# Peptides against a protein of PDB entry 3ESW, part 23

Target 1, 322 residues: chain A of PDB entry 3ESW
Amino acid sequence: NNIDFDSIAKMLLIKYKDFILSKFKKAAPVENIRFQNLVHTNQFAQGVLGQSQHLCTVYDNPSWHSIVLETLDLDLIYKNVDKEFAKDGHAEGENIYTDYLVKELLRYFKQDFFKWCNKPDCNHCGQNTSENMTPLGSQGPNGEESKFNCGTVEIYKCNRCGNITRFPRYNDPIKLLETRKGRCGEWCNLFTLILKSFGLDVRYVWNREDHVWCEYFSNFLNRWVHVDSCEQSFDQPYIYSINWNKKMSYCIAFGKDGVVDVSKRYILQNELPRDQIKEEDLKFLCQFITKRLRYSLNDDEIYQLACRDEQEQIELIRGKTQ

## One batch from the design tools (peptide; aimed at target 1 F5 D6 L12 L13)

Design b2_p14_7_s4 (made by RFdiffusion4, then SolubleMPNN; from b2_p14_7, 7 letters changed)
Fold by OpenDDE base, seed 4:
Structure b2_p14_7_s4 (fold): chain B 322 residues (1-322), chain A 14 residues (1-14)
Amino acid sequence: as target 1 above (322 residues)
Amino acid sequence: SNKELVEKLLEKLK
C-alpha cells in the first residue's frame, strides 16, 4: 500500500498547528503559581521580568518612530544603501535590501550621528577636554534630567578649571537624538529604536556582564542577526567571546513577541557560571513571558512565530548559523 | 520529502 505521505503530512501539519496553538493558550493556574513564585523568590527572574516589561514594548511607539525618521538624514542613508545594493548587482525587491539598510544604519550611526562618551567634555572648557575630567562618582538626576528617564548621573570634575560636569545617563531615546552621545546603553537604546523606526523586527540583547546590543530578524537570512551599533558589527556574534575574549554567563533577548535566552549564540568560550537561576526555570520564565506577549495575536501569527522560535532553538543548539 | 516531514511531525506530536 503506497502510503500517501502528502495526505498524512497535511493532516499532521494541521494537528501540529493545533498543538502549537494549544501551548499559547492562557496559562494554567499551576503555571501562574510557578511564575509568581519564581519572580518573588529569584532575583534574576525578577530582573528579567522587569526588563521585559520595558524593553519588549517601549520601542513600539509610532510617535517615536516619526521623530527618529525626521531626525535622521534619510537622503544620505538611502543614497548609500542604494549605491551599495546596486554595486553588488542585486535586483530591486530582494529581501537582502534590508540587510544593506541595517549595515548602512550601523555605519551612519557610528560615523556620522552618535558619539562614544568615556568621559564628557568640560562644560566650561569646551570641546576635546574629556582628558581633563576626573570622575567623582554618581548621583541621582536633578529635576530637569528626571524628565528624560534618567536613573543615574555621572559627576566629573575638570582638572583644569575645577568646574563640575554632569553626564546624565538618559534612558529616553528621544533625548539621545539630541545629546547624540553615550556608552553601550545609550548606543543600543537609541539604535534599537532607529531599527524599529524602519519597521524592522528587532530585539534588545542584555548581557549580564555589562554589555548590550541588538538583534535584527533578516528576512533574507531567515534568522536573527547580531547587530552591535558600538562596533558597527553585523552578523558577528563571536566578537565578544572570541575577539574580546569576554567572559559571559547570560545573554537575554527582549522583543515585542518574546523573551529568548540567546546565550548560546554569543557565549562560545569562557562561559561564566550560570548560577543565577535554574536552567529549567529560566526556560519556563522566558516561555511564560513570551506567551503573555502573544496573547493578543491571532492563530496564524502565533503559529508563524512558533515556527521561527523552533528554527532559532535548532540554530542555537547546533551552533551553526545557517 | 513529505516522508521526512511526516516523521518529524510525528516526533513533535509525541
Scores: peptide ipSAE 0.127, ipTM 0.841, DockQ to the pose 0.878
OpenDDE base, seeds 1, 2, 3, 5: peptide ipSAE 0.015, 0.030, 0.035, 0.018; ipTM 0.536, 0.601, 0.634, 0.536

Design b2_p14_8 (made by RFdiffusion4)
Pose (drawn by RFdiffusion4):
Structure b2_p14_8 (pose): chain A 322 residues (1-322), chain P 14 residues (1-14); non-standard residues A184 YCM
Amino acid sequence: as target 1 above (322 residues)
Amino acid sequence: SSEELVKELEEKLE
C-alpha cells in the first residue's frame, strides 16, 4: 500500500473549495439575529458596523478617481517611480513596480502635495503665522462648507490682527484635494482615495487610540503592506507600538472586500487590555460583514479572496510573513 | 510535501 497522497491531496483541495463556497453563502436568519442583536449589546460593535458603512464602498468611485488623477502631477510621480525602477528594481521586477509607485506616492503626498495643520495660519496675516492664534472653540459648518460633509469648524482668533481664521473639518476627500491640509484624519481619507485611484487594493486601518492609516496589497510581497502617509512610511507596522511607544488595544481594517482585525500586526507590545467586546463576537462580527460584503461576487472571486484572508490569519496568528 | 498538505487540508475541513 504505497498510499497515494497526490491523489488525496488533489482530492480535498476540491472538497475545501466546497467548504469555502458554502461558508460565503446565504445569511441564514439564525446568525442574522446574532448580528442585529450584537449591534445592541455592544457599541464597539455598532462602531465597527458604522465605520464599515462609511469606509468600505466609499473610495470605489470612478468620478472621484478621475478627479484625483487629473489633479495629481502624474508626470512627476511616474517619472520618479521610473527613475527608481532604473536603479535596478529587484532581479524579479515581479509587480515590484507597484511597490515603487506606492512609495513614491507617499513622498509626493508628504514632501509636495498635502500639508499638516495644528492651528491654522491667519487668513489675513502672512502664511507662517499660526502660534499667535488662540482658539475659541468649535461650531457647525456655515452654508458653504456644509456642502463638503463637514461637522465641526474649529474657529480661531488672530491676536495680531483680530480676524478669525476657521478650519473646517471635511470628510469629502475631493474637497481636501483643494484645501491640501489637515491632520491624520484627512491626511488618511485623501491618501486612501489616492491609493484607490491607481486601482490598487487598499484599506483604511483604524486604531481605537486615535490614529488611522492604510493597508495596501503588494502582489510582489504577496501580503498586505502597512502604509502611513503622515509618517511617509512604507513597511513599518511596528512604528506605533515600538518607535512611538504608543499603547494600543484594537486595530481594524476596512475595505471593499472585507473587514479584518489586524491588531496582531501592530499591537506588538504596550498592549492594552482588549476589554470592549467578547473576542468570539468580534470574529463573528467581521466575518458576517465580510460575508455580506460579497453576495454579489462569483465563486472564483469568493474563493480567491477567502484564501488571501486565510494567508493573512496565518501571518497574524504566527509572528511572521510567508 | 503532499503528506503535509493532506494533514493541513484535513485540519481545515474539521

Design b2_p14_8_s1 (made by RFdiffusion4, then SolubleMPNN; from b2_p14_8 with S2N E10L E14K)
Fold by OpenDDE base, seed 4:
Structure b2_p14_8_s1 (fold): chain B 322 residues (1-322), chain A 14 residues (1-14)
Amino acid sequence: as target 1 above (322 residues)
Amino acid sequence: SNEELVKELLEKLK
């Protein structure tokens, strides 16, 4: 009997698709119980859940995207993208154009648009007076600052004039379009929104050791690409572990379609103890949240995302960015 | 991916 290998392979693909889709069905009662117990008993799990409830959805705001696009110098951005794209001899319509766009957005954001704020300037003495500022500590937001999702305000005293200057740590990215200054949190927050405003697949990466950055899904590279607006860095996941010699324990990526432990991409050396949660429980948590985020997607979308997830997991295990 | 592998296998069987 001539084995119809084509028929068998097609049947295998169908069965495989069905199997994958079955994993994304509504959570079983036992999984719900496990999830509830985990988030109630483990503070790290609760933190990941809390972050997912915000970071996975907050940037999917069409009104914000419009405001961003209206605020940026799009003419300058696209002029520069087109110029660099043309220099490298790429044809129009290549998926690589989006990589050039992200690289220009990194340049534009760091060089032209946003400022690093180690210390604020004195509100009384004016520009370039940050050297005269002494930190007094942090306090809660006032009534005006609270309108812009401010959790903390850093307080500084001017050594020259004695006046107090407030540096509110705004979490409203639209307010950051106005203030155009901050640290890694403000940089990453607004830059994540900027990338999303161009219709890109973007994740917010939280590092437990007080840093945050983005990942962009490059259709050209067919993988998640490290993007750090503070560093004007594209596809340099090693900068923290190798260049900075930073010690890290957890890097968690938050996107509209999932939550993923990406620690293996960034923690290349000097790994700190991963003692906040059991590895199995973290894996379960991320999968459970991801499953919830995908409940409204159709079978084809779920399957495509699952294939992407598998590729990423293989990448993370092999430690080779293809 | 397993899908890509199966597709590759399908192409090799043709």
Scores: peptide ipSAE 0.023, ipTM 0.590, DockQ to the pose 0.088
OpenDDE base, seeds 1, 2, 3, 5: peptide ipSAE 0.019, 0.016, 0.013, 0.013; ipTM 0.583, 0.536, 0.481, 0.478

Design b2_p14_8_s2 (made by RFdiffusion4, then SolubleMPNN; from b2_p14_8, 4 letters changed; failed a check: too like the target's own chain)
Amino acid sequence: SNEDLVKELLEKLK

Design b2_p14_8_s4 (made by RFdiffusion4, then SolubleMPNN; from b2_p14_8, 6 letters changed)
Fold by OpenDDE base, seed 1:
Structure b2_p14_8_s4 (fold): chain B 322 residues (1-322), chain A 14 residues (1-14)
Amino acid sequence: as target 1 above (322 residues)
Amino acid sequence: SNKDLVEELLKKLE
């Protein structure tokens, strides 16, 4: 019996497309009830929802993109990208060029543009005085600091001159273009905006154990790629679990098109208890938020994204990111 | 192969 596998494959592809599209229709009343109950009863779920309401959309701001592109040394960046690209001379030039761009942006950001700030310099004594700074604690923002989405200000006293220096933890990434200093939060926040300003598909990854980084969707590699601006790291998801021997429980990626549990990409050993939410409820939550983010997309866009999601899930299950 | 695709799609539709 010569099974016409070609005909069957075509038929199944059509049915599969319809099946996938059916999953992205408006949520049934029962799903809405489940969602509402989950976010009202589970603190972790409420946190994920709250983060999604900000992180999934905040970086899709054309005015911010313009400000970023006007602030960066684009001539230097593209000069370096062109130089590195010319060495390899790949035929897939357009897609691989973007990987070189992201790598250069990592270099530029860490080496030329932004500064790690464990302690601020003394405002009175000037540069390279952070060693003389003693933390006094944290307080709320003043009237000026509050203009730049600042929730916390760290207070330091200079051991040399006795003056107080304020280190506001700004969440406004445009203010960070001016201050050009911070810790992992400020680094990831501004770097996410920078990548978005080049028209890239980017996700913000939140780790429950006090770290944050990015993912970039590489068209060349055809997958999500780990990007950490603090580490100048490209495609090294293992650095936390293996190199740092960090213990972790949850890594959640937030993008304009979805929320995804990416824990399996980064938690390779030393897994902490995942006791904040039931696994099925977390899966449901991420899918539900993702579905809402895609409500305005057409059927072709939904299908393409769903195919991408499926490939990512297969990758995460197989552990074949590298 | 289309055979492999069919088998994969069948698993996804179940």
Scores: peptide ipSAE 0.023, ipTM 0.611, DockQ to the pose 0.885
OpenDDE base, seeds 2, 3, 4, 5: peptide ipSAE 0.007, 0.016, 0.022, 0.016; ipTM 0.477, 0.514, 0.558, 0.475; seed 3 fails the geometry check

## One batch from the design tools (peptide; aimed at target 1 F19)

Design b2_p15_1 (made by RFdiffusion4)
Pose (drawn by RFdiffusion4):
Structure b2_p15_1 (pose): chain A 322 residues (1-322), chain P 15 residues (1-15); non-standard residues A184 YCM
Amino acid sequence: as target 1 above (322 residues)
Amino acid sequence: SNINSLKELINSLED
């Protein structure tokens, strides 16, 4: 009995596909209650649910993608990307070009395109002039800035001239293309959209302890890559936990294809208690949403995606890539 | 659980 593995191996891959295609089916009402309910047992759940709604579908918008592309200096971007491909892009330029592009976009965005704003500059006094602004709090948007999905307008008084500069906080990333300033918040909103506008596979990563950033899929490294625009950073998920020494509890990724707990990638010391939701319930929550996010996908798509997800679980469950 | 176990079995058979 030379036991035939190749037979049994080829078989099973077949059986596995059925198990997978079954998993991403229906929404049998049994687990539906578990969902509709969990979202009332727990707010961390409503939190993730709400964000999934604001953040997964939103950046897939051709109208926007085009405007961003019109607006960005593609000649400049692609020239530099090409210049860096010139100084030899790995023996296998195997979709490595895509990585060089993301890196250059980070540079352009930071060094060139968008600017940070703690207190704003005075609108009437010069440009370099923010530390003579004392804030008078926040309030609702006026008529004009109400158009751009704004909730809070921080207002400031200039002690040197008396005029009041205001700093609306927008969520319409197309508006940010104009204003070209802000904090992680909008820096990240616009940068996610920018990444999506090159048709990249992109995600919005949310840390409960007030920071946001991106994840991009590198076909060259065939895994997700951490991208943080504020820090012009490429593949440095440790940056928060170690370099900054920031304490963190949870990290959640959002995208058109799904919602995934990516904590393990980032919270690699200074771990805070994860005391917000039964870990079993969180797994369920993401799975249900990811499943919901895929009813209209076909079998080949449902499967290829589920494998990428699995590849990721092993990466996180373990301590490494591959 | 069963999907994970089957995948581990497939990887072992391929090795």

Design b2_p15_1_s1 (made by RFdiffusion4, then SolubleMPNN; from b2_p15_1, 8 letters changed)
Fold by OpenDDE base, seed 2:
Structure b2_p15_1_s1 (fold): chain B 322 residues (1-322), chain A 15 residues (1-15)
Amino acid sequence: as target 1 above (322 residues)
Amino acid sequence: SEIEELRELIKKLLE
């Protein structure tokens, strides 16, 4: 009996797809209860949920994308991308163009567009006066600052003129297109929006130990790629653990299609205790939020994303970037 | 995972 391997393969694919789709069905009542109990009893879980409610959706704003694209020097950006693509990109196929784009956006953002602000310049004395600034502390936003999702304002006194300068920590990325300055939070916030504005699959990575960065899904590399706007870094997930010798406990990635514990990608040494939540509960939480984010997707989209998720999990376990 | 092995097997069978 000639085994019709093609027929068997097709049948197995169908059954496998159905199996995967079954995992993304609406949460069972027991899962909902577990989720509610977890977020009410575990502060870390509540924090992850709260972040997901913002970070997974806030950047999917077409109006913001338009404003970004109108603000950036697209002619310069594409000129540079085309130049780099013309050197080596044709040999690697069209998918590599997006990697060149992300690399140029990293360059452009750090070199031409945005500024690191350790201390603000004095509003009275002008540019390059940050060395004269003494921190006085932080306060709540005023009425104007509050319009731009400002949680905290750092207050500085100029040692030269005695005037007070306010450094509002804006969370509105559109305001950051105007101010063009900040620290890791402002950098990552605006850069995440910039990447999203080019139609890219992007995640916001939160590290518990006070750093944030991006991941971009490269179609060329067929994986999530580390992207840090502050460091102009592409595909260097080791920089924190190895180069900085940073101690870390949790790295959580937030995207429109899911929440993923990516700690294994970035925590290569000097791991801090993971004592904020049980590993099983964190895994459950991320999966539960991910399921919710995918409820409106069709079966094919769910299946494709599930395949991507499995590939990422394999990568994270093996520690080998393919 | 057994699932990845199955996927790869299925892909090979469909080629």
Scores: peptide ipSAE 0.026, ipTM 0.530, DockQ to the pose 0.465
OpenDDE base, seeds 1, 3, 4, 5: peptide ipSAE 0.019, 0.024, 0.015, 0.017; ipTM 0.533, 0.583, 0.493, 0.499

Design b2_p15_1_s3 (made by RFdiffusion4, then SolubleMPNN; from b2_p15_1, 9 letters changed)
Fold by OpenDDE base, seed 2:
Structure b2_p15_1_s3 (fold): chain B 322 residues (1-322), chain A 15 residues (1-15)
Amino acid sequence: as target 1 above (322 residues)
Amino acid sequence: DEIEKLKKLIEELQK
């Protein structure tokens, strides 16, 4: 009996695809009840849900992408990418070009485009006057600041001229294209939009311990790659745990196609207690939100994303980036 | 390594 291994392999592939697709069918009533109970009873779960409702969709705005591309010096960016690609990229294939693009965008953003703002300059005294600024506290936005999704305004007094300078913490990334300054939140917000504007698969990573960064899906590396605009960092997930010796409990990635606990990628040492939610409930929550985000996708898209998710889970378990 | 076998299987399933 010649076992037709090819026929068996095809049948196994079909059954496997059907099995994977079955996981992404509409949530059972029991799953909906579990989800509702979880988000109503657990504040961390409610926070993750709230973030997903914003971060998973806000950057998928074609009008914003156009504004970004019109604002950036694309000639400079592509000139630099082409220059770096011409050195070594031809040997590695066309997919590496996007990695060079992300690396140049990191350089351009930090060096040429955006500024770190620990304290604002004095609006009266001009540039390089931040050393003269004393924090007075924070207040709500005024009528103008409120137009740009501003939740908080930091207030500073100039020790030289005595004038008050406002530093609004804008959440509108289009406003950040104008202001071109901020802290980790503003940096990551605008940089996430920038990466999305180039048609890249990007996730926003929230760390509970007051940091945020991006992940980019590299087709060349065939994995999610750590990207931190503040640090001009590409593929250095260890910088927080090792270089900064940062203590962390949760890192959650938010993308258009899913919500993923990526803590294992970034929390390599000095892990803080994960006491905000049960691990099983967090896993369920992320899977449930991911399932909802994929409801409009076709079976082939769902299958491809599920294969990518399984590869990522294997990577996260191994703790080794290949 | 069962994980490598699974990776290869997934890679083959993507082709």
Scores: peptide ipSAE 0.011, ipTM 0.529, DockQ to the pose 0.132
OpenDDE base, seeds 1, 3, 4, 5: peptide ipSAE 0.008, 0.007, 0.006, 0.007; ipTM 0.484, 0.454, 0.414, 0.431

Design b2_p15_1_s4 (made by RFdiffusion4, then SolubleMPNN; from b2_p15_1, 9 letters changed)
Fold by OpenDDE base, seed 5:
Structure b2_p15_1_s4 (fold): chain B 322 residues (1-322), chain A 15 residues (1-15)
Amino acid sequence: as target 1 above (322 residues)
Amino acid sequence: DEIRKLRELIKKLQE
């Protein structure tokens, strides 16, 4: 009985593909009811949903991508990428080029383009005057600031001249191309858009404990890679738990193709209680939102993404990024 | 292929 193992393997692969595709069909009525009940009864679930409605789609704007590419020094960026690629990359194939690109974008963004703003400079006294600034609190945006998706404005008084300086917390990443300053929120927002503008697969990672960063899907490494623009960090998911000794409860990644609990990648020690939602409900929520985000995709796209999802889940279980 | 497309896009934006 020459068991045609090749035929069996092909049949199994077909059945597996069909099984995977079946999971991404339109949600059953019972799942819709569960979802609606969850987001109406659980504040954390409502927050995740709200963030997904913004973060999963806002960066898919071709007009913004064009503006970004016109604003950046692309000649400098590609010169540096080509230089690093020429040293090491030719032997490892073309896919490694994107890793070099992301690393250069991290360098360029932090060193040449964007600034950390703990306190703003005094509008009257000029540059390098932030040391003289005293916080007075926060208020709503004025009419001009409101044009750039600003929810909060931090107010500072200069100890030297007594004038008030406003630091609007802009959420419009195009405005951030002009202001070129901010904290982790502004950094991650604009940097996410920058990566997207280069046609990369990017997720926005929200940490409940007041930090945000990115993940980039490396075709070379064939996995999601930690990217923090503030830290100029590539593939260092341990920096928060280990280097900062940060206590964390939840890390949720938001991308165009899915929402994923990535807490296991980043929370290596000092885990805070995960008491905001039941683990089963969070898993369901992320899967449900992911399913909705993929409704317009074809079978091949769904299958490829599902394969990536499975690989990521295996990685997260095995702790390979540790 | 993606790198080539990106380079072509950059050239078009610089024109």
Scores: peptide ipSAE 0.014, ipTM 0.488, DockQ to the pose 0.014
OpenDDE base, seeds 1, 2, 3, 4: peptide ipSAE 0.012, 0.007, 0.007, 0.005; ipTM 0.479, 0.439, 0.478, 0.396

Design b2_p15_2_s1 (made by RFdiffusion4, then SolubleMPNN; its pose is not in this set)
Fold by OpenDDE base, seed 1:
Structure b2_p15_2_s1 (fold): chain B 322 residues (1-322), chain A 15 residues (1-15)
Amino acid sequence: as target 1 above (322 residues)
Amino acid sequence: NFKEIAEKLLEKLEK
């Protein structure tokens, strides 16, 4: 009996697709109960849910994308991308162009566009006066600052002139296009929006130990790529654990299509205790939120994303980010 | 990985 291997393979592929799609069906009542109990009883779970409600959707704003593209020096950016692509890009394929774009955006953002602000300059004394600034503490936003999603304002006194300078910590990325300064939070917030404005697949990565960065899905590399705007870093996930010798417990990626625990990509040594939530509950939480984010997608979109998710999980297990 | 198995089966069948 000649086993019709072609028929068997086709049948297996159909059954596999159906199996994958079945995981994204409406949650069973028991799963809803588990989710509700988890977010009501576990503070870390509540935090992840709260972040997902903002970070997964906020950057999908066409009006913001237009404002970003109108604000950036696109002529300079594309001139530099074209120059680098012309050197070797044709030999490696067309998909590498987007990697060159992201690398140039990292350069442009850090070197030409945005500024690190440990302390603000004195509003009275002018530029390069941050050395004279003494922190007095933090307070709530005033009426003007509150218009731009400001949760806190750092207050500084100038040792030279005695005047007070306010450094509002804006969460509105459009306001950051004007102010063009901040720390890791402001850098990552605006840079995430910038990458999204070019139509790229981007995730916001939150680290529990007070750092944030991006991931970009490279079509050339066919994987998620580490991107840190503060460090002008592309595909260097090891910089925190190895170069900085940073101790870390959790890295969670937030994107429009899902929430993923990416800790294994970045925590290579000096792992802190993961005691905020059970591993099984965190896995369940991320899968549950991801499922909700995909409710409006068709079967083909769900299947393609699920295939990408599987490849990422294999990568994370094998530790082969490089 | 079921996908890898299925893909390998398909590759063998197309040869």
Scores: peptide ipSAE 0.027, ipTM 0.599, DockQ to the pose 0.080
OpenDDE base, seeds 2, 3, 4, 5: peptide ipSAE 0.023, 0.025, 0.023, 0.023; ipTM 0.576, 0.587, 0.573, 0.584

Design b2_p15_2_s2 (made by RFdiffusion4, then SolubleMPNN; its pose is not in this set)
Fold by OpenDDE base, seed 1:
Structure b2_p15_2_s2 (fold): chain B 322 residues (1-322), chain A 15 residues (1-15)
Amino acid sequence: as target 1 above (322 residues)
Amino acid sequence: NFKKIAEELLEKLKK
């Protein structure tokens, strides 16, 4: 009996696709109950849900993308990308061009566009006066600052002239195109929007230990790539654990197509206790939110994303980010 | 792992 191996392989692929698609069907009543109980009883779960409701969708704004592209020096950016692409002479195909683009955007953003603000300059004394600034504390936004999604304002007094300078912590990334300064939060917020404006697949990565960065899906490398705008870093996930010797517990990635625990990519040593939630409950939570984000997608889109998810999970288990 | 097995089977069958 000549086993028709071709027929068997085709049938196995169909059954596999159906199995994968079945995982993305409407949640069973028991799963909904588990989800509701988890987010109502676990503060960390509630925090992840709250972040997902904002970070997974906020950057998918066509009007914002247009404003970004109109604000950036696109001629300079593409000139530099073309120059670096031409040097390598790589017959490596069109997909590598996007990696060069992201690297140039990192350079442009840090060197030409945005500024790190530990302390603001004095509004009265002018540029390069931050050394004279003393923090007085934080307060709520005024009526003008409130227009730009501002939760807190840091207050500083100038030791030279005695005047007060306000440093509002804006969450509106369009306002950040004007102010062009901030710390890791403002950097990551605006840079995430910038990458999204070029049509890239991007995730916002939240670290519980007070840092944030991006991931970009490289078609050339066929994986998620670490991107930190503050550090001008591309594909260096080890910088926090190894170079900084940072202790970390959780890294959660938020994108339009899913929420993923990416802790294994970044926590290579000095792992802090993961005691905020049970591992099984965190896995369930991320999968449940991801499922909801994909409800409007067709079967082919769901299948392609599920295949990408599987590849990422294999990578994370093997510890082979490099 | 099932996808990889299925893909490997398909590649073997194309030979």
Scores: peptide ipSAE 0.025, ipTM 0.549, DockQ to the pose 0.113
OpenDDE base, seeds 2, 3, 4, 5: peptide ipSAE 0.019, 0.018, 0.022, 0.013; ipTM 0.525, 0.517, 0.531, 0.451

Design b2_p15_3 (made by RFdiffusion4)
Pose (drawn by RFdiffusion4):
Structure b2_p15_3 (pose): chain A 322 residues (1-322), chain P 15 residues (1-15); non-standard residues A184 YCM
Amino acid sequence: as target 1 above (322 residues)
Amino acid sequence: STEETQITTYLESLS
């Protein structure tokens, strides 16, 4: 009995596919209650549910993608990307070009395109002039800025001239293309959209302890890559936990293809207690949403995606890539 | 390998 593995191996891959295609089916009402209910037992759940709704489908918008592309200096971007591909892009330029593009976009966005704003500059006094602004709080948007999905307008008084500069906080990323300023919040909103506009596979990563950033899929490194626009950072998920020494509890990724707990990638010391939701329930929550996010996908798509997800679990479960 | 991992995951789901 020279036991035939190649036979048994090829078989199983077949059986596995059925197991996968079964998993991403129905929404049998049994687990549906578990969902509709969990979203009432727990607000960390309603939190994730709400964000999944604002963040997964939203950046897939051709109208927007095109405006961003019109607006960005593609000649400049692609020139530099091409210049860096010139100084030899790995023996295997195997989709490495895509990585060089993301890196350059980070540079353009930071060095060139968008600017940080703690207190705003005075609208009437000069440009470099923020530290003579004392804030008078926040309030609702006026008629004009109401158009751009704004909740809060921070208002400021200029002690040198008396006029009041205002700093609306917008969510319409197309509006940000114009204003070209803000904090992680909008820096990240626009940067996610920018990444999506090059047709990249992109995600919005949310840290409960007030920071947001991106994840991009590098076909060259065939895994997700951490991208933070504010820090012009490429593959440095440790940056928060170690470099900054920031204490963190949870990290959640959102995208058109799913919602995934990516904590393990980032919270690699200074771990805070994860005391917000039964870990079993969180796994379920993401799975149910990811499953829901895929009813209209076909079998080949449902499968190829599920494998990428699995590849990711092993990456996180373990301590490394591959 | 990826194929071995998929087979292992499937076999563990049967247990």

